Peptides against a protein of PDB entry 6PSE. Designs and how they scored, part 13

Target 1, 78 residues: chain A of PDB entry 6PSE
Amino acid sequence: PSEEEEYARLVMEAQPEWLRAEVKRLSHELAETTREKIQAAEYGLAVLEEKHQLKLQFEELEVDYEAIRSEMEQLKEA

## One batch from the design tools (peptide; aimed at target 1 G44 L45, target 1 (a further copy) Y43)

Design b2_p13_8_s2 (made by RFdiffusion4, then SolubleMPNN; from b2_p13_8, 8 letters changed)
Fold by OpenDDE base, seed 3:
Structure b2_p13_8_s2 (fold): chain B 78 residues (1-78), chain C 78 residues (1-78), chain A 13 residues (1-13)
Amino acid sequence: as target 1 above (78 residues)
Amino acid sequence: as target 1 above (78 residues)
Amino acid sequence: SADELLEKFRELL
């Protein structure tokens, strides 16, 4: 039997005291995992914002670069 | 009493059949939340990589911009 | 896209 099947059997044959302890354990793990999920999402959003700001800076620099490039070309051709 | 205290009381007074069902419910939610956490982490990594690539492009453009700016300055002063 | 990722993260919160 798989570990899952063995666990299922354990749950079926367990005494109430064990079941209560297992509910407590699972509740705790769920709470921790939920916190970690939220933390990961918040971090991801922060990185997205940083990326967005960087993109804006990049686009501004591209505009400035093209302006200077164009002026340079005009000076060289004159 | 808080919802947490009420839940704790429910667990303490519950029959084995309810406890088994609760273990199953919590296990399912934990599995789902774990999947979501992993998904969030994967998304975060993807964003970080995109940000990194953008940063590299930005730095390259900065170098090119400064080169043209310097050349332009020299031409104007000559 | 960034917008798609933004929504994905928001769905996880």
Scores: peptide ipSAE 0.355, ipTM 0.854, DockQ to the pose 0.159
OpenDDE base, seeds 1, 2, 4, 5: peptide ipSAE 0.351, 0.354, 0.350, 0.351; ipTM 0.853, 0.854, 0.854, 0.853

Design b2_p13_8_s3 (made by RFdiffusion4, then SolubleMPNN; from b2_p13_8, 8 letters changed)
Fold by OpenDDE base, seed 4:
Structure b2_p13_8_s3 (fold): chain B 78 residues (1-78), chain C 78 residues (1-78), chain A 13 residues (1-13)
Amino acid sequence: as target 1 above (78 residues)
Amino acid sequence: as target 1 above (78 residues)
Amino acid sequence: SADALYEQFKAQF
């Protein structure tokens, strides 16, 4: 039997004391996992903002670079 | 009483049938939240990689820009 | 909320 089926049988045959303990365990894990999900989302949003700012800076530098490149090309041809 | 205290009392006074249902509910929510956490982590890693690549490109462009700027400065002075 | 923040992050992709 799969671990899932074994766990299901355990839950079905469990005493109330075990079930209460399992509710407590699962509640704790859920709370922890939820915090981790939030933390991951917050971190991801921060990185997205940083990437966005970096992209803007990169695009500005590209414009400046092309301007100088064009000017230099003109100077070389003249 | 806080919602947490009320929930704790509910768990303590609950019948086995309710407890089994609660284990099932919590297991489902935990699985879902875990998937979401993993997905958030994967997205975060992808953004980090993109930001890293963008940073490398930005730094390369800065080098190229300074090279052209320096060359152009020399051409203007000559 | 936790879900709102997650969805906000997910919406960026």
Scores: peptide ipSAE 0.330, ipTM 0.858, DockQ to the pose 0.902
OpenDDE base, seeds 1, 2, 3, 5: peptide ipSAE 0.327, 0.326, 0.328, 0.323; ipTM 0.857, 0.857, 0.858, 0.857

Design b2_p13_8_s4 (made by RFdiffusion4, then SolubleMPNN; from b2_p13_8, 8 letters changed)
Fold by OpenDDE base, seed 4:
Structure b2_p13_8_s4 (fold): chain B 78 residues (1-78), chain C 78 residues (1-78), chain A 13 residues (1-13)
Amino acid sequence: as target 1 above (78 residues)
Amino acid sequence: as target 1 above (78 residues)
Amino acid sequence: SADALYEEFKAKF
């Protein structure tokens, strides 16, 4: 039997004391996992903002670079 | 009483059938939240990689820009 | 909320 099926049988045959303990365990894990999800999302948003700012800076530098490149090309041809 | 205290009392006074249902509910929510956490982490890693690549490109462009700027400065002075 | 923050993050991808 799969671990899932074994766990399901365990839950079905469990005493109330075990079930209460399992509710407590699962509640704790859910709370922890939820906090981790939030933290991951917050971190991801921060990185997205940083990437966005970096992209803007990169695009500005590209414009400046092309301007100088073009000017230099003109100077070389003249 | 807080919602947490009320929930704790509910768990303490609950029948086995309710407890089994609660284990099932919590297990489902935990699985879902875990998937979301993993997905958030994967997205965060992807953005980090993109930001890293962008940073490398930006730094390369800065080097190229300074090279052209310096060359152009020399041409203007000559 | 936790879900709202997650959805906001997810929506940017």
Scores: peptide ipSAE 0.316, ipTM 0.857, DockQ to the pose 0.917
OpenDDE base, seeds 1, 2, 3, 5: peptide ipSAE 0.314, 0.280, 0.316, 0.315; ipTM 0.856, 0.851, 0.856, 0.855

## One batch from the design tools (peptide; aimed at target 1 E36 Q39)

Design b2_p14_1 (made by RFdiffusion4)
Pose (drawn by RFdiffusion4):
Order: C-alpha cells, then sequence, then structure tokens
Structure b2_p14_1 (pose): chain A 78 residues (1-78), chain B 68 residues (1-68), chain P 14 residues (1-14)
C-alpha cells in the first residue's frame, strides 16, 4: 500500500484523539507555509522594484552616452 | 444529544487543511521560482549597466582628450 | 494586508 492509501485509511478509521492531533498538526504546517508564502511574495516585489530602478538608471545612462557620442561625431569634422 | 458522534467533522477538517496546505505550498514555490527569475534578470541587467558605464567613461575620456 | 500583498504580487508577475 502506498503512503497515500495508508494515510487515507488512517483518516477514515483513526480515533478522534488522532484526528484532533492531525488537525492541530496541519494547522501549524499551514500557518508556517502561509508565512513563508507571504515572505516570498514580498521578496518578489522588492527585487521587482530593484530591477525597475536599475532599468531607469540604465536608460538614463544611455541618454547621457548618446549626448556625448553625438557631440564627438560632430567634432570629427575638424 | 450525542452529536458527539462527530469524527466526521474532524475528518472534514483534516481534508480541508490538507488541501489548503497543498495549494499554499504551490503558491509559495511558484512565488520563490519567480523571485529567482527576477534575480537572474537583474543580474543580466546589472552586467549590462556596468558595461555601459565603462564605455561611457571610455568616450568621456576620449573626448576631453579633444583638447585645444 | 497579506491578501493584498499576494494580489499585488500576482498582478506584478502577470
Amino acid sequence: as target 1 above (78 residues)
Amino acid sequence: LVMEAQPEWLRAEVKRLSHELAETTREKIQAAEYGLAVLEEKHQLKLQFEELEVDYEAIRSEMEQLKE
Amino acid sequence: SEEEIWERFKEAME
């Protein structure tokens, strides 16, 4: 019997004391995973924002580069 | 009376939590894999930005060298 | 608040 069918039999045939403990155990597991899920989403938003700021800083540097490059090309007529 | 024949509710609770825990885990993993992708993207972009900085310095110094 | 963060994250991911 697989671990899944063994567990299914345990839930449908175990005593209430065991069922109460499993409810309690899963409640802790869910609370912790919900905490981890939330932190992972916050981390995503933070690195998404960092990436956004870096993109703007990059495009700003592109403009400053083009301005100097444009002036140099003009000067090569001298 | 004996509504105490209620292991059926506990069993319903075990199943409900087991499902919620599974979906929460998927959402967590999914969120983590996306966070890693953004880090990889930001890494590529940081490398490109530092390249442009060097090139920018290269032609800021190459000009200014235009000196008369 | 946690739900809002998740909604924002899903929107941002799309």

Design b2_p14_1_s1 (made by RFdiffusion4, then SolubleMPNN; from b2_p14_1, 5 letters changed)
Fold by OpenDDE base, seed 4:
Structure b2_p14_1_s1 (fold): chain B 78 residues (1-78), chain C 78 residues (1-78), chain A 14 residues (1-14)
Amino acid sequence: as target 1 above (78 residues)
Amino acid sequence: as target 1 above (78 residues)
Amino acid sequence: SDEEILERFRKAKE
């Protein structure tokens, strides 16, 4: 039998005391996992914003660079 | 009474059928929340890697830009 | 896309 099937059997055959303890355990794990999920999302949003700002700066620099490169090429060919 | 206190009372007074259903509900929510947490972490890592590559490209372009800017300044002043 | 990733983070934060 799979672990899932064995767990399902445990739940079906369990006494109320075990079931209450399992509810408590799962509630605790859910709370922790939820906190971690939110933290991961907040971190991701921060990094995404940083990347976006960097991308804008990079694009501005590319424009300035190409302008100077083109002018330099014209001066050297003249 | 707080929501937490009310929930605790509910669990203490619940019949086995309700407790089994609650274990199933919490297990499902935990699985979903875990998947979402992992997905957020994976996306966060991807964005971080993209930001890092962009940062390297930006720094390389800054060096090239300053080189051309300096050369252009020298040519114009000569 | 960045928009899709942004939406995933927003959803996960909720």
Scores: peptide ipSAE 0.360, ipTM 0.854, DockQ to the pose 0.150
OpenDDE base, seeds 1, 2, 3, 5: peptide ipSAE 0.358, 0.359, 0.357, 0.358; ipTM 0.854, 0.854, 0.854, 0.853

Design b2_p14_1_s2 (made by RFdiffusion4, then SolubleMPNN; from b2_p14_1, 7 letters changed)
Fold by OpenDDE base, seed 4:
Structure b2_p14_1_s2 (fold): chain B 78 residues (1-78), chain C 78 residues (1-78), chain A 14 residues (1-14)
Amino acid sequence: as target 1 above (78 residues)
Amino acid sequence: as target 1 above (78 residues)
Amino acid sequence: SDEEIMRKFEEAKA
């Protein structure tokens, strides 16, 4: 029997006291998992913003680099 | 009465059939929330890796830029 | 895309 089938059987055969305890357990786990999910999302958004800012800085530096590279190339050709 | 107190009372007074249904509901929500949490974490890790690679590229470009800038400065001073 | 990832994070944050 799969663990899922065994758990399903347990739920079906359990007394009300066990079921109330299980509701409490699951409610607690759901609350914790929800907080963790939100935290992961908030962290992801922060990292994404940091990456975006870094990309803008990188692109700006690329432009500056190409400008100097081009000027240097011209000076060396003269 | 708070919603939490009302829910707690409902759980305490509920029949086994309701409790089994609530266990099933909470199990489903927990599974979904867990999947969403994991997905958020995976996306966060991917973004972190991308940011890290971008930072390495940025730092490399900064070195190259400063090298050319310095060379250009020297050539202009001569 | 970053927009898609952003949307996924916003959905997870909700």
Scores: peptide ipSAE 0.470, ipTM 0.864, DockQ to the pose 0.152
OpenDDE base, seeds 1, 2, 3, 5: peptide ipSAE 0.463, 0.464, 0.467, 0.464; ipTM 0.863, 0.864, 0.864, 0.863

Design b2_p14_1_s3 (made by RFdiffusion4, then SolubleMPNN; from b2_p14_1, 7 letters changed)
Fold by OpenDDE base, seed 4:
Structure b2_p14_1_s3 (fold): chain B 78 residues (1-78), chain C 78 residues (1-78), chain A 14 residues (1-14)
Amino acid sequence: as target 1 above (78 residues)
Amino acid sequence: as target 1 above (78 residues)
Amino acid sequence: SDEEVLEKFREAKA
């Protein structure tokens, strides 16, 4: 039997006191996991914003680089 | 009373059938939330890796840009 | 896309 099936059997055979304790345990774990999920999402959003800002800076530098490269090429070919 | 206190009271007064159903519900929500947390973490890692690669490219371009800028400055001042 | 990733994070945060 899978762990899931064994757990299901445990729940089916459990006394009310165990069931109440299990509800409490699961509620706590759900709350913690939910917080962790939100934190992971918030971190991902922050990194994504940082990446976006870096992308803008990179594109600006590319424009400036090509401008100087072009000017230098003109100077060298004159 | 807070929703938490009301829920705690509900759990305390609940019949075994309700408690088993609640364990099942919470187990399902925990599994889903855990999956979502992991997915958020994986996406966050992917964005972080992309940001890192972009950072390396940016730093390389900065070096190249400063090299050309310096060379051009020397040409203009000669 | 970054927009798709953004939406996934927003959904996860909700």
Scores: peptide ipSAE 0.390, ipTM 0.857, DockQ to the pose 0.150
OpenDDE base, seeds 1, 2, 3, 5: peptide ipSAE 0.384, 0.386, 0.384, 0.385; ipTM 0.855, 0.856, 0.856, 0.855

Design b2_p14_1_s4 (made by RFdiffusion4, then SolubleMPNN; from b2_p14_1, 7 letters changed)
Fold by OpenDDE base, seed 3:
Structure b2_p14_1_s4 (fold): chain B 78 residues (1-78), chain C 78 residues (1-78), chain A 14 residues (1-14)
Amino acid sequence: as target 1 above (78 residues)
Amino acid sequence: as target 1 above (78 residues)
Amino acid sequence: SAQEVLERFRKAKE
């Protein structure tokens, strides 16, 4: 039998005391996993903001670069 | 009483049938939350990689910009 | 897009 099937059988045959303990265990794991999920999302948002700021800087530099490149080309051709 | 205290009382007074159902519910929520956590982590990693690539491009452009800027300065001063 | 990623992260925080 798979572990899942064995677990299911355990739940079906378990005494109330075990079931209460299992509810407590699962509640704890759910709370921890939820916190970790939120933390991962917050980290991702922070990185996204950093990326956005970097992109703005990059675009500004591109504009400046093209301006100088164009001027340089004109000077060399003249 | 807080919701947490009320829930704790419910678990203590619950019949085995309710407890088994609660184990099933919590197991389901834990599985879903786990998937969401992993998804958030993967998305965060993707953004981080994109940011890294953008940073490399930005640094390359900075080098090119400084080169042209310097050359332009020399031409104007000569 | 950045907007799409932002929305996904927003949902993850809920």
Scores: peptide ipSAE 0.124, ipTM 0.815, DockQ to the pose 0.151
OpenDDE base, seeds 1, 2, 4, 5: peptide ipSAE 0.114, 0.106, 0.110, 0.094; ipTM 0.812, 0.813, 0.813, 0.809

Design b2_p14_2 (made by RFdiffusion4)
Pose (drawn by RFdiffusion4):
Structure b2_p14_2 (pose): chain A 78 residues (1-78), chain B 68 residues (1-68), chain P 14 residues (1-14)
Amino acid sequence: as target 1 above (78 residues)
Amino acid sequence: LVMEAQPEWLRAEVKRLSHELAETTREKIQAAEYGLAVLEEKHQLKLQFEELEVDYEAIRSEMEQLKE
Amino acid sequence: SQEEIWERFEEARE
C-alpha cells in the first residue's frame, strides 16, 4: 500500500484523539507555510522594484551616452 | 444528545487543511521560482549597466581629450 | 493586508 492509501485509511478509521492531533498538526504546517508564502511574495515585489529602478538608471545613462556621442560625431568635422 | 458522534467533522477538517496546505505550498513555490527569475533578470541587467558605464567613461575621456 | 500583498504580487507577474 502506498503512503497515500495508508494515510487515507488512517483518516477514515483512526480515533478522534488522533484526528484532533492531525488537525492541530496541519494547522501549524499551514500557518508556517502561509508565512513563508507571504515572505516570498514580498521578496518578489522588492526585487521587482529594484529591477525597475535599475532599468530607469540604465535608460538614463543611455541618454547621457547618446548626448556625448552625438557631440563627438559632430566634432569629427574638424 | 450524542452529536458526539462527530469524528466526521474532524475528518472534514483534516481534509480541508490538507488541501489548503497543498495550494499554499504551490503558491509559495511558485512565488519563490518567480523571485529567482527576477534575480536572474536583474543580474543580466546589472551586467549590462556596468558595461554601459565603462563605455560611457571611455568616450567621456576620449572627448575632453579633444583639447585645444 | 496579506491578501493584498498576494494580489499585488499576482498582478505584478501579469

Design b2_p14_2_s1 (made by RFdiffusion4, then SolubleMPNN; from b2_p14_2, 7 letters changed)
Fold by OpenDDE base, seed 5:
Structure b2_p14_2_s1 (fold): chain B 78 residues (1-78), chain C 78 residues (1-78), chain A 14 residues (1-14)
Amino acid sequence: as target 1 above (78 residues)
Amino acid sequence: as target 1 above (78 residues)
Amino acid sequence: MDEEILKKFEEAKK
């Protein structure tokens, strides 16, 4: 039997005291996992914003670079 | 009483059938939330890697830009 | 280009 099947059997055959303890355990783990999920999402959003700002800076530098490159090219051709 | 206290009382007074159903519900929600947490973490890592690559490109462009800027400055001063 | 990823994070934050 799979671990899932074994667990299901355990739940079906368990006494009320074990079931109450399991509800408590699962509730705690769910709360913790939910918090961690939210934290991961918040971190991801922060990194995404940082990447966006960096991209804007990069694009600005590209414009400046091309301007100087073009000027240099014109001066060399004249 | 708080919602948490009321829930705790419910669990303590619940019949085995309700408790088994609650274990099932919580197990399902935990599994789903765990999957979502992992997914968020994976996305965060991907964005972080993209940001890193962009940073490297930006730094390379800065070097090239400064080289041309310096050359231009020298030519104008001569 | 990051709209899908943004959406995923916002969903996970709920």
Scores: peptide ipSAE 0.455, ipTM 0.858, DockQ to the pose 0.145
OpenDDE base, seeds 1, 2, 3, 4: peptide ipSAE 0.452, 0.453, 0.455, 0.454; ipTM 0.858, 0.858, 0.859, 0.859

Design b2_p14_2_s2 (made by RFdiffusion4, then SolubleMPNN; from b2_p14_2, 7 letters changed)
Fold by OpenDDE base, seed 4:
Structure b2_p14_2_s2 (fold): chain B 78 residues (1-78), chain C 78 residues (1-78), chain A 14 residues (1-14)
Amino acid sequence: as target 1 above (78 residues)
Amino acid sequence: as target 1 above (78 residues)
Amino acid sequence: SAEAVLKRFEEAKQ
């Protein structure tokens, strides 16, 4: 039997005291995991913003670079 | 009384059938939240890698830009 | 809020 099946049987046959303890355990884990999920999302947003700002700077530099490159190429061909 | 205190009382007074249902509910929510946390972390890592690659490209372009800028300035001053 | 953060995160990655 799988761990899932064994756990399901345990829950089905468990006494109220065990069930209450399990509810408490799961509630704690859920709260902790939820906090961690939110933290991961916050971090992801921060990185996304940093990447976005960097992309904008990169694109601006590309424009400036191409302008100078083109000008210099024209000067060399003249 | 706080929601937490009310919930605690509910768990303390609940029948086994409710407790089993609550274990099932919490298990489902925990699994779902865990999946979402992992997905958020994976996405954050991907964005970090993208940002890192972009930063490297940006730094390379900065070097190239400064080289051309300097050359152009020298040509104009000659 | 937590909900706002999660919503913005989901929107940003879409």
Scores: peptide ipSAE 0.290, ipTM 0.852, DockQ to the pose 0.960
OpenDDE base, seeds 1, 2, 3, 5: peptide ipSAE 0.280, 0.270, 0.250, 0.277; ipTM 0.850, 0.849, 0.845, 0.850

Design b2_p14_2_s3 (made by RFdiffusion4, then SolubleMPNN; from b2_p14_2, 7 letters changed)
Fold by OpenDDE base, seed 1:
Structure b2_p14_2_s3 (fold): chain B 78 residues (1-78), chain C 78 residues (1-78), chain A 14 residues (1-14)
Amino acid sequence: as target 1 above (78 residues)
Amino acid sequence: as target 1 above (78 residues)
Amino acid sequence: SDEEVLRRFREAQK
């Protein structure tokens, strides 16, 4: 039997005291996991914004670089 | 009484059938929330890696740009 | 895409 099946059987055969304790445990874990999920999302958003700004700067520099490179090449070939 | 206090009282006074259902509900929500947390973390890591690579490219281009800019400035002033 | 990732992050904040 899988762990899931064994757990299901445990829940089905458990006394009320155990069930109440399990509800408390799961509620606590859910609260913690929810907080962690939100934190992960907030961090991801921050990094994504930073990447976006960096991309814009990179593209701008790339345009400027190609312009100067082209001018330099023309001067050397003339 | 707070919602938390009311919920605690409900759990304390609930019949086994309700408690089993609540364990099932909480287990399901915990599993879903956990998956979402992990997914957010993975996405965040991917974005972070992309940002890192972009930063390296940007720094390389910046060095090259400054070199050409300096050369061009010297040629114009000479 | 970044847009898709952005959407997922916003959803995860809920």
Scores: peptide ipSAE 0.436, ipTM 0.859, DockQ to the pose 0.148
OpenDDE base, seeds 2, 3, 4, 5: peptide ipSAE 0.159, 0.436, 0.430, 0.148; ipTM 0.821, 0.859, 0.858, 0.818

Design b2_p14_2_s4 (made by RFdiffusion4, then SolubleMPNN; from b2_p14_2, 6 letters changed)
Fold by OpenDDE base, seed 4:
Structure b2_p14_2_s4 (fold): chain B 78 residues (1-78), chain C 78 residues (1-78), chain A 14 residues (1-14)
Amino acid sequence: as target 1 above (78 residues)
Amino acid sequence: as target 1 above (78 residues)
Amino acid sequence: SDEEVLEKFEEAKK
């Protein structure tokens, strides 16, 4: 039997006291996991914003670089 | 009474059938929330890696840009 | 895309 099937059997055969304890345990784990999910999302958003700002800076630098490169090429060819 | 106190009372007064259903519900929500947490973490890691690669490219371009800028400045001053 | 990733993070914050 799978762990899932074994757990399902345990739940079906459990006394109310165990079931109440399990509800409490699962509620606690759900709250913690939810907090961790939100934290992961918030971190991801922060990194995404940083990446976006960096991308904009990179694109600006590329434009400036190509301008100088082109000017330099013209000066060297003259 | 707070929602938490009301819920706690509900759990304490609930019949085994409701408790089993609640265990099932919470288990399902925990599984889904766990999956979402992992997914958020994976996306965050991917964005972090992209940001890191972009940062390396940006730093390389900065070095190249400053080299050309300096050379250009020297050529214009001569 | 970054937009798709943004949406996923916003959804995960709920």
Scores: peptide ipSAE 0.456, ipTM 0.864, DockQ to the pose 0.148
OpenDDE base, seeds 1, 2, 3, 5: peptide ipSAE 0.448, 0.451, 0.451, 0.453; ipTM 0.862, 0.863, 0.862, 0.862

Design b2_p14_3 (made by RFdiffusion4)
Pose (drawn by RFdiffusion4):
Structure b2_p14_3 (pose): chain A 78 residues (1-78), chain B 68 residues (1-68), chain P 14 residues (1-14)
Amino acid sequence: as target 1 above (78 residues)
Amino acid sequence: LVMEAQPEWLRAEVKRLSHELAETTREKIQAAEYGLAVLEEKHQLKLQFEELEVDYEAIRSEMEQLKE
Amino acid sequence: EEEIEAFLETLNEE
């Protein structure tokens, strides 16, 4: 019997004391995972923002580079 | 009376939580994998930005060297 | 909190 069918048998045939403990155990597991899930989403938003700021800083540098480069090309007529 | 024949509710609760836990885990993993992808994207972009900085300095110094 | 929910909904759509 697989671990899944063994567990399904346990839930349908175990005593209430055991069922109450499993409810309690899963409640803790769910609360912790919900906490981890939330932190992972926050981390995503933070790095997404960092990336966004870096993109702007990059495009700004592209403009400054083009301005100097444009001037230089003009000067090569001298 | 004996509504105490209620292991059926506990069983319903075990199943409900088991499913919620599974989906929450999927959402967590999915969120983590996306966070790693953004880090990889940011890394590529940081490398490109530092390249542009060097090139920018290269032609800021190459000009200014234009000195008369 | 709303932003987190909207972020997770977007990931679930993908």

Design b2_p14_3_s1 (made by RFdiffusion4, then SolubleMPNN; from b2_p14_3, 8 letters changed)
Fold by OpenDDE base, seed 2:
Structure b2_p14_3_s1 (fold): chain B 78 residues (1-78), chain C 78 residues (1-78), chain A 14 residues (1-14)
Amino acid sequence: as target 1 above (78 residues)
Amino acid sequence: as target 1 above (78 residues)
Amino acid sequence: MEKIEKFIEELRKK
């Protein structure tokens, strides 16, 4: 049998004491996993913000670059 | 009493049928939350990679910009 | 940033 089938059988045959312990275990793991998920999302959001700021800086520099490039081209053609 | 205390009491007094159902519920939620956590992590990595690529592009443009700026300055001072 | 990357990698392994 698969581990899943064995676990299912265990749950079906388990005494209340084991079941209570399992509820406690699962609740704890769920809480931890939830916190980790939230933290990952928060980190992702922080990086997105940093990326956005970098994008703005990049676009500003690109504008400045094109301005100088154009000016230099005009001066060379005169 | 807090919700946590009430839940703890419920678990302590619950019958096996309820406990089995709760184990099933928690197992399901844990599986879903785990998948969501992994997804959040993967999204975080993707954003980090995008930020890194943007940083490289920015640095390259900055080099090009400084080159043109310097050339322009030299031409104006001549 | 390295801390975040490591954290994310550990999450992916779970």
Scores: peptide ipSAE 0.219, ipTM 0.839, DockQ to the pose 0.135
OpenDDE base, seeds 1, 3, 4, 5: peptide ipSAE 0.215, 0.214, 0.217, 0.215; ipTM 0.839, 0.838, 0.839, 0.839

Design b2_p14_3_s2 (made by RFdiffusion4, then SolubleMPNN; from b2_p14_3, 8 letters changed)
Fold by OpenDDE base, seed 4:
Structure b2_p14_3_s2 (fold): chain B 78 residues (1-78), chain C 78 residues (1-78), chain A 14 residues (1-14)
Amino acid sequence: as target 1 above (78 residues)
Amino acid sequence: as target 1 above (78 residues)
Amino acid sequence: MEKIEEFIEELKKK
């Protein structure tokens, strides 16, 4: 039997005291995991915002670069 | 009483059938929340890598831009 | 990127 099947059997055969303890354990783990999920999401969002700002700066510089490159090419060919 | 206190009372007074159902519910939510946490972390890492590549490209373009700008300034002053 | 942003916002609401 898989660990999942063994766990399911344990839950079905458990006394109320064990079940209450398991509810408490799972509630604690859920709260902790939820906090970690939110933190991971907040971090990801912060990096996305930084990337977006960098992308805008890059695109602006690229336009300026192409303008100077084109002017330079014209001067060298004349 | 707070929602937490009310929930604690519910767990203490619950029958085994309710407790088993609650264990199942919490296990399901924990599994989903864990998957979401991992996915958020993976997405954050992917964006971080993209940001890093963009930063390198930006720095390279900045160097090239300054080189052309300097050359153009010299040509215009001569 | 849009999909990731939406996903992150939904995760924060849970």
Scores: peptide ipSAE 0.215, ipTM 0.838, DockQ to the pose 0.136
OpenDDE base, seeds 1, 2, 3, 5: peptide ipSAE 0.211, 0.215, 0.209, 0.213; ipTM 0.838, 0.838, 0.837, 0.837

Design b2_p14_3_s3 (made by RFdiffusion4, then SolubleMPNN; from b2_p14_3, 6 letters changed)
Fold by OpenDDE base, seed 3:
Structure b2_p14_3_s3 (fold): chain B 78 residues (1-78), chain C 78 residues (1-78), chain A 14 residues (1-14)
Amino acid sequence: as target 1 above (78 residues)
Amino acid sequence: as target 1 above (78 residues)
Amino acid sequence: MEKIEAFIEELRKE
């Protein structure tokens, strides 16, 4: 039998005391996993903000670069 | 009483059939939340990689910009 | 950033 089938049998044959303990265990794991999910999302958002700032700086530099490049090209062609 | 205290009382007074159903519910929510946690982590990693690539491009452009700026400045000062 | 990367990698292993 699979571990899933064995677990299902355990739950079905378990006494109330074991079931209450299992509810408590699962509730704890759910709370912990939820916290970790939120933390991962917050980290992702922080990186997105940093990426956005970097993108703005990059685009600004591109504009400045093209201006100087164009002026330089005009001087070389004249 | 807090919702947590009310829930704790419910678990303590519940019949085995309710407890088994609650174990099943919590197991399902844990599985879903775990998947969402992993997805959030993978998303964060993807954004980190994109930020890294953008940073490399930015640094490369800075080098090119400074080279042209320096050449242009030399021409203007001569 | 290093801490974030380490955290993400740990989450992916679960």
Scores: peptide ipSAE 0.228, ipTM 0.840, DockQ to the pose 0.133
OpenDDE base, seeds 1, 2, 4, 5: peptide ipSAE 0.170, 0.178, 0.227, 0.172; ipTM 0.832, 0.833, 0.840, 0.832

